Peptides against a protein of PDB entry 3QIS. Designs and how they scored, part 235

Target 1, 334 residues: chain A of PDB entry 3QIS
Amino acid sequence: PSLELSRREFVFENVKFRQLQKEKFQISNNGQVPCHFSFIPKLNDSQYCKPWLRAEPFEGYLEPNETVDISLDVYVSKDSVTILNSGEDKIEDILVLHLDRGKDYFLTISGNYLPSCFGTSLEALCRMKRPIREVPVTKLIDLEEDSFLEKEKSLLQMVPLDEGASERPLQVPKEIWLLVDHLFKYACHQEDLFQTPGMQEELQQIIDCLDTSIPETIPGSNHSVAEALLIFLEALPEPVICYELYQRCLDSAYDPRICRQVISQLPRCHRNVFRYLMAFLRELLKFSEYNSVNANMIATLFTSLLLRPPPNLMARQTPSDRQRAIQFLLGFLL

## One batch from the design tools (peptide; made by RFdiffusion4, then SolubleMPNN)

Design b2_p23_2_s2 (from b2_p23_2, 11 letters changed)
Fold by OpenDDE base, seed 3:
Structure b2_p23_2_s2 (fold): chain B 334 residues (1-334), chain A 23 residues (1-23)
Amino acid sequence: as target 1 above (334 residues)
Amino acid sequence: DEEFLKFSKELEKEVEELREEEK
């Protein structure tokens, strides 16, 4: 069996978070026998492609002289955004198109990724005084390394944060302030806030705006700005409540005094973001007659974002654990 | 809430300082 491929090299320029790109090519059976084709993992890989890439179809049968179109889809989700922002991964892959009893055909995937404040750590964003697209990639790496080291120091409670670091970090990422300030100013009276989905085009404009500028006003509807805040919190490499404190939050869920003590042990940026978000959500609840927002809805929604189980416990989360997590958050909303 | 408004104004000032450093 043999195939002819219309193209073997693919370039995905300016790949962005949540923006789908597609490239297409044709495969033709130029042989005299039916062929089964499939994309197969390389020798050391569990998957035929990286998490941000897919082929459609990824397998199939071709009769003699049959041709099929294959779509290569590039999409950076919350699951890939952090490793692409750090430069740990890149828009580069090699796909192996296998023929049963035939040859392997190699496809080269290349391109560039444009970093996003979505999927960047709270610690790095507190040090990031410029929009992420203005920050040199070398400085992004340094900011992530420094952020990790300061988080470790803060968790260990061993060394006072040496206030002598040349640049004072922000109390809260500018991107979170921009989103929350906009929602407070313009969305407190918005009917069905956090219940109505935003527009995908507006979400992309909000992301691009926060990645490239420090805007006076965020573009889009109140629903799109509200959903952008949810997407931001979902995309965080570490939740606003650090994984190390997850179990202690559940154990303290019915004691408001212990809950406040647990939050006091968060890294400074995480603690400030948590307090700021809780203060905002308590303010939003005062407008429940206008926005249809209640404490149970907000607690249920934000608990999954702010208090995520550690990856090793995610598959084991019980309904009781979820209820305790909601109860923990309710103690800050009421 | 006075707490939220105070906190938001402290953060607003930090962002305004960043916008001034851009000019």
Scores: peptide ipSAE 0.657, ipTM 0.960, DockQ to the pose 0.762
Fold by OpenDDE base, seed 5:
Structure b2_p23_2_s2 (fold): chain B 334 residues (1-334), chain A 23 residues (1-23)
Amino acid sequence: as target 1 above (334 residues)
Amino acid sequence: DEEFLKFSKELEKEVEELREEEK
């Protein structure tokens, strides 16, 4: 069997977080026999493509002289955003289109990624005085390395933050302040806040706005700004409550004094973000008559974002663990 | 909440300082 491919080289320019890009090509059976095609892993890979890439269809049959369209979909989710922001991964791949009893056809995927404040660590963002798109990639790597070292120093209770005024980290990432301040100013009376989804186009505008500027006002509806905050918290490489404290939060869930002691052990940026978000959410609960927001809804929603199980425990999370996690957060909302 | 309003104003000041450093 043999195939003719209309294209073998694909370039995805300016790939962004949560922005789907599609490139299409045709494959034609120019042989005299039916053929089965499939995308196959390379020798050392478990998957036929990187996590941000998909082929559709990824397999199929072609009769003689039959043609099929294949879509190559590039989508950076929360699962790929962090490694692309750091430059650990890139918009480069090679796909192997295999024919049963035939040849392999290689497809080259290339492009560039535009970094996002979404999927960047809280520690790096607290050091980031400019929008992420203005920060050189080399400096992003340095900020991530410094963020890791500061987290370790904070956990070890070792070094006071160097009080050099120009290098002083923000108390909270500017992006979190911008989102929360907007919601406080404009969304406290918004019916069904955090319950109604935002618009995908507005979410992209909000992400692009935070990645490229320090806006006076965030674009989009209150629902889109609210969902952008949820997406931001979900995309964090480490949750607001560090994975190291997860079990201690569950164990303390019914003792408000111990809960506060656990939170006091968070790295400075994580602790500040947690306190700021809890203060905001307590304020939002005062408007429950207008926004339909209650403590149980908020606790259920934000617990999965703020208090994530470590990756090694995700498969083992019990309904009891989830209820303890919710109860832990409720102790800061009530 | 006086806590939220105070904290948000402290953060507002930090962001305003960043906007001034841009000029």
Scores: peptide ipSAE 0.661, ipTM 0.960, DockQ to the pose 0.781
Fold by OpenDDE base, seed 1:
Structure b2_p23_2_s2 (fold): chain B 334 residues (1-334), chain A 23 residues (1-23)
Amino acid sequence: as target 1 above (334 residues)
Amino acid sequence: DEEFLKFSKELEKEVEELREEEK
């Protein structure tokens, strides 16, 4: 069997977090026999492509003189955003289109990724005084390395941050403040806040706005700004409650005094973000008659974002563990 | 919440300082 491919080189320019890009090409059976095609893993790979790439269809049959359109979809989710922001991964891949009893056809994927404040660590964002798109990639690497070192120092309670340097980290990432302050100013009376989805176009505008500027006002509906905060918290490489404290949060869930002690052990930025978010959510609950927000809904929603199980425990999370995690967060909302 | 309003104003000041550094 043989195939003709309309294109073999694909360039995805300006790939952004949560922005789907699609490139299409045609494959044609120019042979006289039916052929089965499939995208196959390279030697030593488990998958035929990187997590941010997919082919659709990824397999199929072609009769003689039949043609099929294949879509190459590039989509950076929360699962790929952090490694792309750091430059650990890049918008580069090679796809192997295999023919049963035939040849392999290689497709080259290339492009560039535009970094996002989404999927960047809280520690890096506290050091990031400019929008991420203004920060040189070399400095992003340095900020992530410094952020790791500061997290470790803070967990070890070793060195008081020297308060006198011109490079004092922000107490909370500017992006979190922008989102929360907007919601406080404009969304406290919004019916069904955090219950109604935002618009995908508005979410992209919010992300682009936070990545490129320090806006006075966030664009989009209150629902889109609220969902952007949820997406931001979900995309964090380390959740607001660090993985190291997860089990202690569950174990303390029914003792408010121990819960507060556990939170006091968070890294400074994580602790500040947690306190700021809890203070905001307690304020939002005062407007429950207008926004339909209640403590159980908020605790259920934010627990999955703020208190994520470590990857090694994720598959083992019991309903009891979820209830303890919710109870832990409720102790800060009530 | 006095706690939230106070904290948000402290953060507002930090962000306004960053906006002044942009000009």
Scores: peptide ipSAE 0.651, ipTM 0.959, DockQ to the pose 0.836
Fold by OpenDDE base, seed 4:
Structure b2_p23_2_s2 (fold): chain B 334 residues (1-334), chain A 23 residues (1-23)
Amino acid sequence: as target 1 above (334 residues)
Amino acid sequence: DEEFLKFSKELEKEVEELREEEK
């Protein structure tokens, strides 16, 4: 069997978080026999492509003289955003299109990624004075390394934060402030807030706004801004409540005093974000007659975002654990 | 929420100070 490929080199310029890009090519069976094609892993890879790439279809049959369109889809999800922001991964791959009893065809994927505040650590964002798109990638790496070291020092209670450091970190990421301040100012009376989904186009504009500070004001509907906050919290490499405190939150869920003590042990930025969000949500609950938001809804929604099980426990989360996690958060909303 | 209003005002000030440093 043999194939003709219309293209073998693909360039994905300016790849962004949650922005789907597509490139298409044709494969044609120029042989005299039916052939099965599939994208196959390279020798050392478990998957035929990186997590941000997909071929559609990734396998199929071609009759003699048949032609099929293959879509190469590039999509940076929450699962790939952090490693792309750090430059640990890049928009580069090689796909192997295999023919059964035939030869391999190599496809080259290249491009560039534009960093996002989504999927960046709270610690790094607290040190980031300017929009992430204005920060050199080298400085982003340094900020993540410094942020990791400061987080570890904070958890170990080893050194009081040197109040004398010339670049004092923000108490909360400016991006979180922008989202929450917007919601507080404009969305407290919004019917079905956090219950109605945003528009995908508006979400992309909000992400781009936070990443670039353009426009000066957050665009889109209150629903899109609310969903952008949820996406931001979901995309955090570490949840607002650090993984190391997860079990202690569950164990303390019915003791409001112990719950507050557990939160006091969070790294400074995580603790500030948690308190700021809880204070915002308590304020939002005062407008429940207008926004249809209640404490149980909010606790159920935000618990999955703020209090994620560690990756090693994720598959073992019981309904009891979920109820304890909700109860933990309720103790800050009531 | 007094805590929220306090936080919001402190954070607004921090972001305003950043915007002034960039000018």
Scores: peptide ipSAE 0.364, ipTM 0.888, DockQ to the pose 0.628

Design b2_p23_2_s3 (from b2_p23_2, 13 letters changed)
Fold by OpenDDE base, seed 3:
Structure b2_p23_2_s3 (fold): chain B 334 residues (1-334), chain A 23 residues (1-23)
Amino acid sequence: as target 1 above (334 residues)
Amino acid sequence: DPEFKKFSEELEKIVKKLREEEK
């Protein structure tokens, strides 16, 4: 069996978080026998492609002289955004199109990724005084490394924050402040806030706006700005409540004094973001008559974003653990 | 909320300064 491929090299320029790109090519059976094709893992890989790439169809049968279109879809989700922002991964892959009892055909995937403040650590964002697209990639790497080292030092309580470093970190990322300040100013009276989904085009405009500028006003509807805050919190590599404190939050869920002590042990940026968000949500709850927002709805929604189980415990989360997590958050909303 | 107001006023001053440093 043999295949003819219309193209073997694919370039995905300016790949962005949550923006789907598609490239198509044709495969033709120029042989005299039916053939089965499939994308197969390379040696030592578990998957035929990286998590941000998909082929459709990824397998099939071709009769003699049959042609099929294959779509290569590039989509950076919350699961891939962090490794692309850090430069640990790149928009580069090799696909192996295998023909049963035939040849392997190699496809080269290349391109460039544009960094996002979505999927960047709270620590790095607190140091980032410019939009992420204005920060040199080398400086982004240094900011993530420095952020890891400061988080570790803060958790160990060993070194007082060197108050003498000429560039003091922000108390809260400017991106979170921009989202929350907008919602406080314009969305407190918005009916069905955090219940109505935003528009995908507006979400992309909000992301691009936060990545490229320090806007006076965020574009889009209040629903899109609210959803952008949820997406931001969901895309964080480390949740607002660090994984190390997850179990202690559950264990303290019915003691408001212990809950406050647990939060006091968060890294400074995480603690400030948590307090700022809780203070915002308490303000939003004062307008419940207008926005239809209640403490149980907010606690249920934000608990999954702020208080995530560590990856090793995610599959083991019980209904009781989820209820304790909600109760922990309720103690800051009431 | 007094805590929200404090955070908001402090961060607003910082973000305004960052916008001025961008021009």
Scores: peptide ipSAE 0.548, ipTM 0.951, DockQ to the pose 0.870; fails the geometry check
Fold by OpenDDE base, seed 1:
Structure b2_p23_2_s3 (fold): chain B 334 residues (1-334), chain A 23 residues (1-23)
Amino acid sequence: as target 1 above (334 residues)
Amino acid sequence: DPEFKKFSEELEKIVKKLREEEK
């Protein structure tokens, strides 16, 4: 069997978080026999491609003189955004298109990723005084390393707040403030807030706006701004409640005093973001007659975002654990 | 919320300053 490929080199320029890019190519059976094709893992890989890439179809049959279109889809989800922001991963891959009893055909994937404030740590964002697209990649790496060290120092209570450094971190990321301040100003009376989905185009505009500027107003509907806040919280590499405190939150869920003590042990930026968000959500609950927002709905929604189980416990999360996690957040909303 | 008001007023001042430093 043999194939002809219309293209073997693919360049994905300006790849962004949650922005789907597609490149298409054709494969043609120029042989005299039917062939089965499949994308196969390289010798040391478990998958035929990186998590941000897919081929569709990834396998199939071709009759003699048959042609099929293959789509190469590049999509940076929450699962890939952090490693691309840090430069640990890049928009580079090699796909192996295998023919049964035939040859391997290599496809080269290349491109560039544009960093996002989505999927960046709270610690790094608290240090980031400019939009992320204005920050040199080298400085992003330094900010992440410094952010890790600051998290550890804050957890250990080792840093006296030396109030005097000209580069004082923000109490809360500017991006979170921009989202929350917009929602507070314009969305408190929005019917079905956090219940109605945003528009995908508006979400992309909001992300691009936060990545490239410090806007006076966020573009899009209140629903899109609300969903952008949820996406932001979901994309955090470390959830607002750090994984180290997850079990203690569940164990304390019915003791409001212990819950407050657990939150006091968060890293400074995480603790501030948590308190700011809870204070915002308590403010939204005052407008429940207008926005249809209630404490149970909000606690249920934000629990999955703020209080994520550690990766080793994800598969073991019981309905009881979920109820305890919800109860933990309810103690800050009521 | 008094805690929300405090955060909002502090962060608004900072973000206004950061936006002015962008121009």
Scores: peptide ipSAE 0.539, ipTM 0.950, DockQ to the pose 0.881
Fold by OpenDDE base, seed 4:
Structure b2_p23_2_s3 (fold): chain B 334 residues (1-334), chain A 23 residues (1-23)
Amino acid sequence: as target 1 above (334 residues)
Amino acid sequence: DPEFKKFSEELEKIVKKLREEEK
């Protein structure tokens, strides 16, 4: 069997978080026999492509002289955004299109990624005084490394933050402030806030606004701005409540004094973000008559975002653990 | 919330200052 491919080189320019890009090509069976094609893993890979890439269809049958269109879809989710922001991964891959009892055909994927404040650590964002798109990639790497080291030092209670020489980090990322300040100013009376989904186009504009500071004001509906905050919290590489405190939060869920003591042990940026968000959510709850937001709804929604089980415990989360996690957060909303 | 007001006022001043330094 033999295939003809209309194209073998694909370039995905300016790939962004949550923005789908598609490139299409055609494969044709120029043989006299039916053939099965599939994308196969390279040697030592478990998958035929990187997590941000997909082929559709990834396998199929072609009759003699049959032709099929294959879509190559590039989509950076929360699962790939952090490694692309750091430059640890890149928009580069090689796909192997295998023909059963035939040849392998190689496809080259290339392109560039545009960094996002989504999927960047709270620590790094607290050090960023400019939009992330204005920060050189080399400096993003340095900011993530420095942020990791400060997080570890803060957890170990070893070094008072040397208040002296380096530009003081922000107490909360400017991106979180922009979202929360907008919601506080414009969305406190928004009916069904956090219950109605945003528009995907508006979400992209909000992400681009936070990444570039253009436009000066956050675009889109209150629902889109609210969902953008949820997406931001979901995309964090480390949740607002660090994984190491997860079990202690569950164990303390019914003791409000111990809960506050657990939160006091968070890294400074995480602790500030947590307190800021809880204070904001308590303000929203004052407008429950207008926005239909109640403490149980908010606690249920934000618990999954703020208090994630460590990856090793994800599969073991019990209904009791989920209820304790909700109860923990309720102690800060009431 | 007094904590929310404090954070909001402090961050607003910082973000305004940063935007002025970019102009």
Scores: peptide ipSAE 0.253, ipTM 0.864, DockQ to the pose 0.673
Fold by OpenDDE base, seed 5:
Structure b2_p23_2_s3 (fold): chain B 334 residues (1-334), chain A 23 residues (1-23)
Amino acid sequence: as target 1 above (334 residues)
Amino acid sequence: DPEFKKFSEELEKIVKKLREEEK
């Protein structure tokens, strides 16, 4: 069997978080026999492509002289954004299109990724005084390395030694402040806040705005700004409540004194973000008659974002664990 | 919320300064 491919080289320029890009090509059976095609893993890979790439269809049959269109879809989700922001991964891959009893055809995927404040650590963002698109990639790597060291020092209750010439970190990322300040100013009376989805185009504009500028006002509807805050919290490489404290939050869920002690042990950036968000949500609850926001809804919504189970426990989360996690947050909202 | 007000006032001053450093 043999195939003709209309294209073998694909370039995805300016790949952004949550922005789907598509490139299409045709494969044609120029042989005299039916052929089965499939994308196969390279040597030592478990998957035929990187997590941000997909082929559709990824397998199929072609009759003699049949042609099929294949879509190469590039989409950076929450699962790929962190490794692309750090430069650990890149918009580069090689796909192997295999023919049963035939040849392998190699497809080259290339491009560039534009970093996002979404999927960046709270520690790095607290050091980032400019929009992420203005920060050199080399400095982003240094900020992530420094973020890990600051997290460890904070968990160990080590006093930061050198208040040296390093610019003082922000108490909370400017991006979180921009979102929350906008919601507080303009969305406190918004009916169905956090219940109505935003518009995808507005979400992309909000992400691009936060990545490229320090706006006076966030663009888009209150619903889109509210959803952008949820997306931001979901995309964090580590949840606002660090994985190391997850079980202690569940164990303390019915003791408000112990809950406050657990939160006091968070890294400085995580602790400040948690307190700021809880204080904001308590303000929104004062407007419940206008915004339809209640403590149970908010606790249920934000629990999955702020108090995520560690990856190794995610498959084992019980309904009791979820209820304890909700109860933990309720103790900060009421 | 007194805690929210404190965070908001402190962060607003910082972000205003950061915008001035952009011009």
Scores: peptide ipSAE 0.534, ipTM 0.948, DockQ to the pose 0.873; fails the geometry check

